# Designs tried in a protein design run: peptides against a protein of PDB entry 6B4E. Part 6

Target 1, 295 residues: chain A of PDB entry 6B4E
Amino acid sequence: TNFDKISKMFWHYKDKIAQIKQDIVLPIKKADVNVRNLLSRHKRKINPKFGQLTNSNQQLFKIQNELTQLINDTKGDSLAYHWILNFIAKAVVHQAETEVRVKPESALPLGKLTLYLLVQFPELQELFMARLVKKCPFVIGFTCEIDTEKGRQNMGWKRNNENKWEDNTSYDERMGGILSLFAIITRLQLPQEFITTTSHPFPIALSWHILARICNTPLNLITNTHFVILGSWWDAAAVQFLQAYGNQASKLLILIGEELTSRMAEKKYVGAARLRILLEAWQNNNMESFPEMSP

## One batch from the design tools (peptide; aimed at target 1 A212)

Design b1_p9_7 (made by RFdiffusion4)
Pose (drawn by RFdiffusion4):
Structure b1_p9_7 (pose): chain A 295 residues (1-295), chain P 9 residues (1-9)
Amino acid sequence: as target 1 above (295 residues)
Amino acid sequence: SSVGAPAMP
C-alpha cells in the first residue's frame, strides 16, 4: 500500500467536505422562501425515517418509497436537491454511529436503504463517501497519529461536554458502527430494480482495500480501534468476503485474526481478543452473519 | 514494521 496515495485520497474527501459547505450548505441560507420552507418541512419528515427501519423488508420498502417521494420533491432546484442529499448522508452516518453502535445488526436494513438511495439518487454517492471518510477514515485505510489535536480531528475524534476528548470506548464504538454500515454496503447485491442495469457503486473490492491497508499500516500507528472496526467488519461481511475471494480471502482473514493480533499482543487490546474469537469460531465451522431480513 | 498483506487477485 502506498500510504502517500491514501493520504492524497483522504485529503480529497476532506476538501470535498469543505466544498459541500461552501457550495451547498452556506448558499441555502440565501435561497428563496419556497426552497427554505420545503427543506425545513421535508427535513423534519425525513429525520425519523431511518429509525423506523426494522428487520422487515416490507418496512424497508415503505421507508424507501416515502424517502424517494420527499427527495423527488426537491429536484426542481439543483441546490435544494443537493442540500437534502447532504442532509441524508449526514443522517445515515449519524444513525450508524448511534443505533448501529448499540445494535450492530441494524446495519443491514440501513445498508439496504442507503444502497437503494445511492443508485436512485447518484449524486448521493460522492456526498456519502466524503462523509464516511471525514467521520471514519478507516473506510479507506487512512491512519495518522493522534498525539496532536489536529491528528485527533483528522481521525474523526469528538469532544464531550467539556472540551475533553470522548473516552476511547465511545470513539471505538462509533468507528465500529460507521464502518459496519459501509461493510454491509460493500457486500450487498443491488436491489432488483437496479441490479439488471447498474454497476454497484461501492463494491466488495473496497472491503479488500480496508483489510489490506490495515495489515500494511505501520504497527506503531495500530490501536484498539483498528481491531474493533475489523471485528465489526467481520460480523457484517466476512461470509460474503469469502464467497468473493475464496482462498485469498481466507489468507487475509488468517492474517488479521492470527498475525495482526499476535504482533500487537503486548497491548492487550480488547478488540484484538474479540477478533481472535471470531477467527476461532470460523475455524470451528461456526462463522456467523447477521440474520437475513424477515418479510 | 507491518504484517504485510497480499495484493488483490

Design b1_p9_7_s1 (made by RFdiffusion4, then SolubleMPNN; from b1_p9_7 with S1M A7P)
Fold by OpenDDE base, seed 4:
Structure b1_p9_7_s1 (fold): chain B 295 residues (1-295), chain A 9 residues (1-9)
Amino acid sequence: as target 1 above (295 residues)
Amino acid sequence: MSVGAPPMP
C-alpha cells in the first residue's frame, strides 16, 4: 500500500469538491432565471425518488427511467447538466447517511440505482466519488489521526452549530451507511444492457483496496470506526467478494476478521467484537448477505 | 500486515 498515493487521491477529491463549488454550484446562482427554474423543478422531482425505493426491481426500474428522463432534460445546458448530477451525487450520499444508516439492506436498491446512473451518466462518477471521499474517506482506505481538529475534519466528523463534535455512535453509523452503499456498488453486476459495452466504474477491486489498505494502516490509527465499517462492508459484500477472488478473498477476510481484531483486542472495540461474530458465522457456513430484490 | 494489490479476476 502506497499511503502517499492514497493521500494524494484524498486531497484530489477535496480539491474536486472545491472546484465543484466554484465551477458548478456558485455559477448556477447567477444563471438565467429559466435555467434556475428548470433546476428547481427537477430538484423537487428528483429528491423524493430515492425515498421511493423498495425491495422491488420493478419499482427500481421505474425510478431509473424517471431519473434518466429528468437528467436528460438538462443535457442541453452543460452547467445545468453538471449541476443536476452533483445534486444527485449529494442526494445519494445523504440517503446513505440517513436511511442506509438505520436500514443497511436499503443499500441494495440504492446501490443498484446509483450504479445505473453512474454508467448512464459517466460525468456523475467523479462527482459521486468526490462526495464519497469527503464524507467517508474509508471508501478509498484513507485514514488519519483524529486527535486533532483537522484530523477529525479530514475523516468526515461533523460539528454542530455550537462547534461540538458529533458523538461516536452517530459518526460510526454514518460511516457504516456510506460504506455499505459503496460496498454494494462494488459488488453489483452491471445492468444487462451495459455489460458488453461498458466497464464497471467502481469494480470489486475497490473493495479489495479498502480491506487491504485498512490491514496495512498503522495500528495506532485504527479505531472502532474501522471495525464498524468493515462489518458494514462484510454484510454488504463479503459473499460476492468470496465469489470474485476465492481463496485470496478468504485470506483477506481472515486477516480482517481474526488477525486485525486480535491485534486490537486490548482496545475492546465493539465494532471488532461484531466483526469476530461475522467471521465465526462464516466459519460455521452461516455467512449471510442482503436478500435479493423481488421481481 | 502487508496486503498486496487485488489479484486479477
Scores: peptide ipSAE 0.203, ipTM 0.869, DockQ to the pose 0.300
OpenDDE base, seeds 1, 2, 3, 5: peptide ipSAE 0.202, 0.200, 0.202, 0.202; ipTM 0.871, 0.871, 0.871, 0.871

Design b1_p9_7_s2 (made by RFdiffusion4, then SolubleMPNN; from b1_p9_7 with S1D A7P)
Fold by OpenDDE base, seed 3:
Structure b1_p9_7_s2 (fold): chain B 295 residues (1-295), chain A 9 residues (1-9)
Amino acid sequence: as target 1 above (295 residues)
Amino acid sequence: DSVGAPPMP
């Protein structure tokens, strides 16, 4: 694992966020009133769609079509198009922070929708990844110290209106929700209409990178959050990961579930205890996956 | 015990 490369990637996306603000968000605020009104209407129509997802593929397809139409309506104006995609990227991540954190299985329909949009609108890919890395650097296996304010900020910690840091549980749950979504995306197959014409934008190899990079992270930087997000990843993708990489996957699951938890046992992390339970369930041939969606 | 690059699926 080349941590310098990972750091460069992290800062690349941080710079991308700044660029998005400068080149997309701020210019729209100064744009023609008609453009702003159009985008405001579209935003109001788009935003509730993510919360309307269920375990139904029929409902998913309906929402996909509705969003596709709404996004296509903006393609005539490049700035408007990129603005709406950036809005969608933010909305998807927000849905992961709120809904997926409390109902992890909701990552499946959200992930399917997101993957569809990422393929249908390729310009969404960089916008989405930038937002993910900003909110949850764990998606690229980036870790830094959190004993400084800047370190906490870099790792996606939030402050409230009173400038107080969020509690550890809230942070852990948010990171878990975001990571669940990303994990789902990496293990999903492309929709049938794209599978022969397009490469997967965020393939299962990215899940490997997450696990490997965490395993190679200096132990003094490993926190409870690392184990929480590994548990979230496990629920979301472990079955499919094993299917993809076989024995090599098994070795890596043992590394995170047994070796990493054992090395950190003195910390008595709750997240590590949960990950150990998941490992033991697997060892007892009781590994579970999220239920498949209905027609 | 460094973990390397992903194998081909």
Scores: peptide ipSAE 0.077, ipTM 0.840, DockQ to the pose 0.275
OpenDDE base, seeds 1, 2, 4, 5: peptide ipSAE 0.076, 0.073, 0.070, 0.072; ipTM 0.839, 0.838, 0.835, 0.837

Design b1_p9_7_s3 (made by RFdiffusion4, then SolubleMPNN; from b1_p9_7 with S1D)
Fold by OpenDDE base, seed 3:
Structure b1_p9_7_s3 (fold): chain B 295 residues (1-295), chain A 9 residues (1-9)
Amino acid sequence: as target 1 above (295 residues)
Amino acid sequence: DSVGAPAMP
């Protein structure tokens, strides 16, 4: 693991967020009133769609079509188009932070929708990844110390209106929700209409990177959150990961589930205890995955 | 000091 490369990637996306603000978000505030009104209407129509997902593929396809139409309506204006995609990127991540955190299986329909949009609108890919890395650096296996304010900020910690840090449980749940979504995306197959024409934008190899990078992270930087997000990843993608890489996948699962938890046992992390339970379930041939969606 | 992971296949 090249940590310099990971750090460069992290800061690349941090810079991208700043660029998005300067080049997309701020300019729209000064744009023509008609453009601003259009985007306001579209925002209001788009935002609830992510919460309207169910375990139904039929409902998914309906929402895909509705969003596709709404996004296409903006293509005549490049700035408007990029603004709406950035809005979608933010909305998807927000949905992961709020809904997926409490109902992890909701990551499946959300992930399917997101993957569809990422392929249908390639410009969404960098916008989405930038938002993911900003909110949850774990998606690229980035870790830094959180003993400083800057370190906490870099790792996606939030402050409330009283300038107090969020509680550990809230942070862990948010990170778990975001990571669940990303994990799902990495293990999903492309929609049938794209398989022969497009490569997967965030393939299962990115799940490998997450696990490997965490395993290579200095132990003094490992926190309860690392175990929480590994547990979230496990629920979301472990079955498919094993299918993809076989024995090599098994080795990584053992490394995170057995070795990493054992090395950190003295900390008595709740997330580590859960990950151990998942490992034991697997060892007993009882590994579970999210149920498939209905037609 | 880390657990250490193998290279990706």
Scores: peptide ipSAE 0.316, ipTM 0.915, DockQ to the pose 0.929
OpenDDE base, seeds 1, 2, 4, 5: peptide ipSAE 0.311, 0.292, 0.309, 0.309; ipTM 0.914, 0.906, 0.913, 0.913

Design b1_p9_7_s4 (made by RFdiffusion4, then SolubleMPNN; from b1_p9_7 with A7P)
Fold by OpenDDE base, seed 1:
Structure b1_p9_7_s4 (fold): chain B 295 residues (1-295), chain A 9 residues (1-9)
Amino acid sequence: as target 1 above (295 residues)
Amino acid sequence: SSVGAPPMP
């Protein structure tokens, strides 16, 4: 693992966020009133769609079609199109922070929707990845110290209006929610209509990178959050990860579940305890995945 | 030991 490369990726996406603000978000405020009105209407229609997802594929397809139409309505104006995609990127990540954190299995319909949109609208990919990395650097296996204000900010910690940091549990849950979504995306197959025409934008190899990079992270930087997000990843993708990489996957699961947890045993991290339970369940041939969606 | 790159599918 080259951590300099990972750091460069992290800062690339941080810079991308700044660019998005400058080139997309701020300029639209000065756009033609008709464009602003269109985007306002579309925003209002789009925003609730992510919360309308259920375990139903029929409902998913309905929402996919509705969003596709709404996004296509903006393609005549490049700025409007990129603005609506950036809005969607933000909304999806927000849904992961709020809903997936409390109901991890909701990552499956959200991930399917997101993957569809990422393929249907390729310009969403960089916008979405930038938002993910900003909110949850773990998606690229980036870690820094959190002993400083800047370090905490870089790792996606939030402050309230009183400048108080969020509690550890809230942070852990948010990171877990975002990571669950990303993990799901990496292990999903492309929709049938895209399999022959495009490559997967965020393939299962990105899950490998998350695990490998965390395993290679200096132990002094490993926190409870690392184990929480590994547990979230496990629930979301471990079965498919084993299917993809076989024995090599098994070795890596043992590394995170046994070796990494053992190395950090003195810390008595709750997330580590949960990860060990997941490992033990797997060893007892009881590895579970999220249930498939209904028709 | 350092974990390497993902294997080829």
Scores: peptide ipSAE 0.121, ipTM 0.845, DockQ to the pose 0.276
OpenDDE base, seeds 2, 3, 4, 5: peptide ipSAE 0.115, 0.119, 0.118, 0.115; ipTM 0.846, 0.846, 0.845, 0.846

Design b1_p9_8 (made by RFdiffusion4)
Pose (drawn by RFdiffusion4):
Structure b1_p9_8 (pose): chain A 295 residues (1-295), chain P 9 residues (1-9)
Amino acid sequence: as target 1 above (295 residues)
Amino acid sequence: ESVGAPAQP
């Protein structure tokens, strides 16, 4: 892995976040009353819909249809359309760092909803990817030091209610929940309405990049967070990763489960212990996936 | 220093 290229990719998405603020978010303050009224009303109607998802496919379709109508209502104004898509991208990532953090299997319905929106509204793709990278750089394998305040900000750290950094556990759980959503998207087939006509925008090869780049990361930059997001990724996508790459995926899973954990054993990272358990469960023919969605 | 990952097939 050429980590200079990974850094260039990271800063490209960081620049995209700045461009979104300049060209989408700030100009909306100057939009006419019809646009402001529509966006104010629609953002209220959109916000709770992500938490209304359940394990039921019928409920997923209902929410997809409700959101499709609300988004289509904004298409008459390119700025309002891009603003509501940016709002949705932020809301989905927030849902991943809250609800998926507590209930990892909720990443499956949320991933299906997000993937559907990503192909129904393709302008969402760049907005969503930039948001993921800003909030969880592990999705592209970016890692930097967090000894400095700027490094902590680069890696997606947050502060609590007194300018102190959130504890390590809070950060690790957030990163797992966000990366779990992206991992589900990479291993989902497109919905039937698009599977016959469209290329998957974030395919399974992106999961290969995550694993390979963590395994190629200098060991002095590895933290408990790398093991936690690999465990979250495993729960969301390891079965399909093997279906896609076979013996090569097996070699990479062994590398992360046996070698990466062994090299970092002295650190006694909690996530490394869980990744070893997942490796042993697979070796005992008991690899799990999230239960498929109910009717 | 790293564990090193194999190339993507």

Design b1_p9_8_s1 (made by RFdiffusion4, then SolubleMPNN; from b1_p9_8, 4 letters changed)
Fold by OpenDDE base, seed 2:
Structure b1_p9_8_s1 (fold): chain B 295 residues (1-295), chain A 9 residues (1-9)
Amino acid sequence: as target 1 above (295 residues)
Amino acid sequence: DFVGAPPMP
C-alpha cells in the first residue's frame, strides 16, 4: 500500500469538489432563465426517484428509463448536463446516508440504479467518486487522525448548526451506509446491455483496495468506525468477493476478521465484536448476502 | 500484515 498515492488521490477528489462548485454549481446560477427553469423542474422530478426504489427489477427499470430521459433532456447544454449529473451524485450519496444507513439491503437496488447511470453517463463517474470521497474517505482506504478539526472534516465528520460534532454513532452509521452502497456497486455485474462493450467503472478490485489499505493502516489511526464499515462491506459484498478472488479473498477476510480485530482487542470496539461474529458465521458455513431482487 | 495488490479474478 502506497499511502502517498492514496493521499494524492484523496486530495485530487477534494480539489474536484471545489472545481465542481466553481465550474458547475455557481455558473448555473447566472445561466439563462430557461435553463434554470428546466433544471428546477428536472430536479423536482429526479429527487423522489431514489426513494421510489424497491426490491423489484421492474420498478428499477422503470426508474432507470425515467431518469435516462430526464438526463438526456439536458444534453443540449453542457453546463446543464453536468449540473444535473452532479445533483444526481449528491442525491445518491444522500440516500446512502439516510435510507441505506437504516436498511442496508436497500443498497442493492440503489447500487444497480447507480451503476446503470455511471455506465450510461460516463461523466457521472468523476462527480460521483468526488462526492463519495468527500463524504466517506474509507471508499478509497484513506485514513487520517481525527484529533484536529481539519482531520475530522477530512474524514467526513459533520457539525450541526450549533457547531457541535455529530455523535460517534451517527458518524459510524453514515459511513456504514455510504460504504455499503459503494461495496454493492463494486460487486455488481454490469447490465447485460453493456457487458460486452464497456468495462466496469468501479470493479471488485476497489473492494480489495479498501480492505488491504485498512489492514495496512497504522494501528493508532484505527477506530471503531473502521470496523463498522468493514462489517457493512462484509454484509454487502463478502460472498461475491470470495467468488471473485477465491483463496486470496479468504486470506484477506481472515486478516480483517481475525487478525485486525485481535490486534485491537484492548479497545473493545463494538464494531470489532460484530465483525468477529461475521467471521464466525462464515467459519460455520453461514455467510449471508442481501436477498436478490424480484423480477 | 501487509497485503499487496489485488489478484486477477
Scores: peptide ipSAE 0.047, ipTM 0.803, DockQ to the pose 0.271
OpenDDE base, seeds 1, 3, 4, 5: peptide ipSAE 0.045, 0.044, 0.045, 0.045; ipTM 0.798, 0.796, 0.790, 0.794

Design b1_p9_8_s2 (made by RFdiffusion4, then SolubleMPNN; from b1_p9_8, 3 letters changed; failed a check: a repeat of another design)
Amino acid sequence: DSVGAPPMP

Design b1_p9_8_s3 (made by RFdiffusion4, then SolubleMPNN; from b1_p9_8, 4 letters changed)
Fold by OpenDDE base, seed 4:
Structure b1_p9_8_s3 (fold): chain B 295 residues (1-295), chain A 9 residues (1-9)
Amino acid sequence: as target 1 above (295 residues)
Amino acid sequence: DYVGAPPMP
């Protein structure tokens, strides 16, 4: 694991966030009133759709089609198009921070929708990844110290209106929600219409990178959050990960579930305890996965 | 260090 490379990637996406603000968000405020009105209407129509997802594929396909039409309406204006995609990127991550946080299995329909949009609208990919890394740098296996305010900010910690940091549980759950979504995306197959024409934008290999990079992270930087997000990843993707990489996947699952948890045993992290339970369940041939969606 | 690059699926 090259941590310098990971750090450079992290800061690349931080720069992308700043660039998005300067080149997309701020310029649209000066755009023609008709464009701004169009985008406002589209925003209002798009925003609720992510919360309208259910365990139904029929509902998913309906929402996919509706969003596709709404996005296509903006393609005649490059700035408007990128603005709406950036809005979608933010909305998807926000949905992960809220709904997936409390109902991890909701990552499946959200992930399917997101993957469809990422392939249908390739310009969404960098916008989405930048937002993911900003909110949850664990998605690229980045970790830094959180002993400083800047360090906490870099790792996605939030402050309330009283300038107080969010509690550990809130942070852990948000990170878990975002990571669950990303994990689901990495393990999903491309929609049938894209399989022969497009490569997966965020393939299962990115899950491998997350696990490997965390395993190689200096132990003094490992926190309860690391184990929480590993548990979230496990629920979301472990079955498919094993299917993809076989024995090599098994080695890595043992490494995170047994070795990493053992090395940090003195900390008595709740997340680590859960991860060990997941490992034991797997060893007993009782690995669970999210249920498939209904028609 | 554990290998950071995945094998082919």
Scores: peptide ipSAE 0.056, ipTM 0.826, DockQ to the pose 0.242
OpenDDE base, seeds 1, 2, 3, 5: peptide ipSAE 0.054, 0.054, 0.055, 0.056; ipTM 0.822, 0.822, 0.826, 0.825

Design b1_p9_8_s4 (made by RFdiffusion4, then SolubleMPNN; from b1_p9_8 with A7P Q8M; failed a check: a repeat of another design)
Amino acid sequence: ESVGAPPMP

## One batch from the design tools (peptide; aimed at target 1 R263)

Design b1_p10_1 (made by RFdiffusion4)
Pose (drawn by RFdiffusion4):
Structure b1_p10_1 (pose): chain A 295 residues (1-295), chain P 10 residues (1-10)
Amino acid sequence: as target 1 above (295 residues)
Amino acid sequence: PPPPGAPPMP
């Protein structure tokens, strides 16, 4: 892995976040009354819909249809359309760092909803990817030091209610939740309405990049967070990763489960212990996936 | 020590 290229990719998405603020978010303050009213009303109607998802496919379709109508209502104004898509991208990532953090299997219905929106509204793709990278750089394999305040900000750290950094556990759980959503998206087939006509926007190869880049990361930059997001990724995508790459996926899973954990053993990272358990469960023919969605 | 290194993508 050429980590200079990974850094260039990271800063490209960081620049995209700045461009979104300049060209989408700030100009909306100057939009006409009809646009402001529509966006104010629609953002209220959109916000709770992500938490209304369940393990039921019928409920997923209902929410997809409700959101499709609300988003289509904004298409008459390119700025309002891009603003509501940016709002949705932020809301989905927030849902991942809250609900998916507590209930990892909720990443499956949220991933199906997001993937559907990503192909129904393709302008969402760049907005969503930039948001993921800003909030969880592990999705492209970016890692930097967090000894400095700027490094902590680069890696997606947050502060609590007193300018102190959130504890390591809170950060690790958030990162696992966000990365779990992206991992589900990379291993999902497109919905039937698009599977016959459209290329998957974030395919399974992106999961290969995450694993390979963590395994190629300098060991002095590895933290408990890398093991946590690999465990979260495993729960969400390891079965389909093997279906896609076979013996090559097996070699990479062994590398992360046996070698990466062994080389960092002195640190006694909690996430490394769980990744070893996942490796042993697979070796005992007991690899799990999230239960498929109910009717 | 150096990273374990990932195998190449097929």

Design b1_p10_1_s1 (made by RFdiffusion4, then SolubleMPNN)
Fold by OpenDDE base, seed 3:
Structure b1_p10_1_s1 (fold): chain B 295 residues (1-295), chain A 10 residues (1-10)
Amino acid sequence: as target 1 above (295 residues)
Amino acid sequence: PPPPGAPPMP
């Protein structure tokens, strides 16, 4: 694991967020009133769609079509198009922070929708990845110290209106929600209409990178959050990960479930205890996946 | 094949 490369990637996306603000978000505030009104209307129509997802593929396809139409309506203006995609990227991550956090299985329909949009609108890919890395650096296996204000900010910690840091549980759950979504995306197959013409934008190899990079992270930087997000990843993708990489996947699951938890046993992390339970369930031939969606 | 970067098992 080359941590210098990971750090460069992290800062690349931080710079991308700044660029998005400068080149997309701020210019729209000064755009023609008609463009601003169009985007306001579209925003209001788009935002509820993510909460309308269910375990139904029929409902998913309906929402995919509705969003596709709404996004296509903006393609005549490049700035408007990129603005709406950036809005979608933010909205998807927000849905992961709120809904997936409390209902992890909701990551499946959200992930399917997101993957569809990422393929249908390739310009969404960099916008979405930048937002993911900003909100949850764990998606690229980045970790830094959190004993400084800047370190906490870099790792996606939030402050409230009173400038107080969020509690550890809230942070852990948010990170778990975001990571669940990303994990689902990495393990999903492309929709049938794209499988022969397009490469997967965020393939299962990215899950490998997450796990491997965490295993190689200096132990003094490992926190309860690392175990929480590994548990979230496990629920979301472990079955498919094993299918993809076989024995090599098994070795990596043992590394996170047994070796990493054992090395950190003195900390008595709740997330580590949960990950140990998941390992034991697997060892007892009881590895579970999210239920498949209905027709 | 799996990408590089996995640590060795102890």
Scores: peptide ipSAE 0.029, ipTM 0.721, DockQ to the pose 0.135
OpenDDE base, seeds 1, 2, 4, 5: peptide ipSAE 0.028, 0.024, 0.028, 0.029; ipTM 0.728, 0.714, 0.718, 0.736

Design b1_p10_1_s2 (made by RFdiffusion4, then SolubleMPNN; from b1_p10_1 with P1A)
Fold by OpenDDE base, seed 5:
Structure b1_p10_1_s2 (fold): chain B 295 residues (1-295), chain A 10 residues (1-10)
Amino acid sequence: as target 1 above (295 residues)
Amino acid sequence: APPPGAPPMP
């Protein structure tokens, strides 16, 4: 694991966030009133769609079609198009922070929708990844110290209006929700219509990178959050990960579930205890996945 | 050995 490369990637996406603000978000405020009105209407129509997802594939396809049409309506103006994609990127991550954190299995329909949009609108990929890395650096296996304000900020910690950091539980749940979404995306197959023409934008290999990079992270930087997000990843993707990489996947699951938890046993992290339970369930041939969606 | 295209082990 080259941590210098990971850090460079992290800062690349942090810079992208700043660029998006300067090149997309701020300029649209000066755009033609008709464009601004269009985007306002579209924003209002798009935002509820993510909450309308259910365990139904039929409902998913309906929403996919509706969003596709709404996004296509903006293609006549490049700035408007990029603005709406950036809005979608933010909205998807927000849905992970709010809904997936409390109902992890909701990551499946959200992930399917997101993957569809990422393939249908390739310009969404960098916008989405930048937002993911900003909010949850764990998606690329980035970790830094959180003993400083800057370190906490870099790791996606939020402060309230009183300049107080969010509580550990809130942070853990948000990170788990975002990571669940990303994990689902990495393990999903492309929609049938794209399999022969397009490569997966965020393939299962990225799950491998997450696990490997965390395993190689200096132990003094490992926190309860690392175990929480590993547990979230496990629920979301472990079955498919084993299918993809077989024995090598098994070794990596043992590394996170047995070795990493054992090395950190003195900390008595709750997340580590849960991960240990997941490992033991797997060892007893009881590895579970999210249920498939209904037709 | 890891499957073709798999990233290296840590």
Scores: peptide ipSAE 0.169, ipTM 0.886, DockQ to the pose 0.110
OpenDDE base, seeds 1, 2, 3, 4: peptide ipSAE 0.046, 0.146, 0.038, 0.047; ipTM 0.802, 0.879, 0.753, 0.812

Design b1_p10_1_s3 (made by RFdiffusion4, then SolubleMPNN; from b1_p10_1 with P1G)
Fold by OpenDDE base, seed 2:
Structure b1_p10_1_s3 (fold): chain B 295 residues (1-295), chain A 10 residues (1-10)
Amino acid sequence: as target 1 above (295 residues)
Amino acid sequence: GPPPGAPPMP
């Protein structure tokens, strides 16, 4: 694991967030009134659609088509097009922080929708990844100290209106929700219409990177959150990860489930206890995945 | 080693 490379990637996406603000978000405020009105109407139509997802593929396809049409309506203006994609990237991550946090299996329909949009609109990929890394740097296996305000900010900690940090449980659950969504995206197969013509934008190899980078993280930087997000990843992707990489996948699952938890046993992290339970379930031939969607 | 397309093991 090259931590310098990971750090460079982290700061690349932090810079991308600043660029998005300067080149997309701020300029649209000075755009033609007709463009601003169009985007306001589209924003109002797009925002509720993520909450309308269910375990139904029929409903998923309906929403995919509706979003595709709404996004295509903006392609005549490059700035408007990039603005609406950035809005979608933010909305998807927000849905993970709220709904996926409390109902992890909702990551499956949300992940399918997101993957479709990422392939249909390639310009969404960098916008989405930048938002993910800003909110949950665990998606690229980045970790830093949280003993400073800047360190906490870099790791995606939020402050309320009174400048008080969020509680540990809230942070853990938000990180788990975002990581669940990303894990689902990495393990999903491309839609049939794209599988022969397009490469997967965020393939299962990125899940391998998450696990490997966490295993190589200095132990003094490992927190309960690391185990929580590993548990979230496990629920979302462990079955498909084993299918993809076989014995090599098994070795990584043992490293996180047995070795990493054992090394941190003195901390008595609740997240580590949960991950140990998942390991034991797998050892007893009882590894579970999220239920497949209905037609 | 890891399968084709996978990054190195830790």
Scores: peptide ipSAE 0.049, ipTM 0.818, DockQ to the pose 0.116
OpenDDE base, seeds 1, 3, 4, 5: peptide ipSAE 0.047, 0.040, 0.047, 0.043; ipTM 0.810, 0.766, 0.810, 0.773

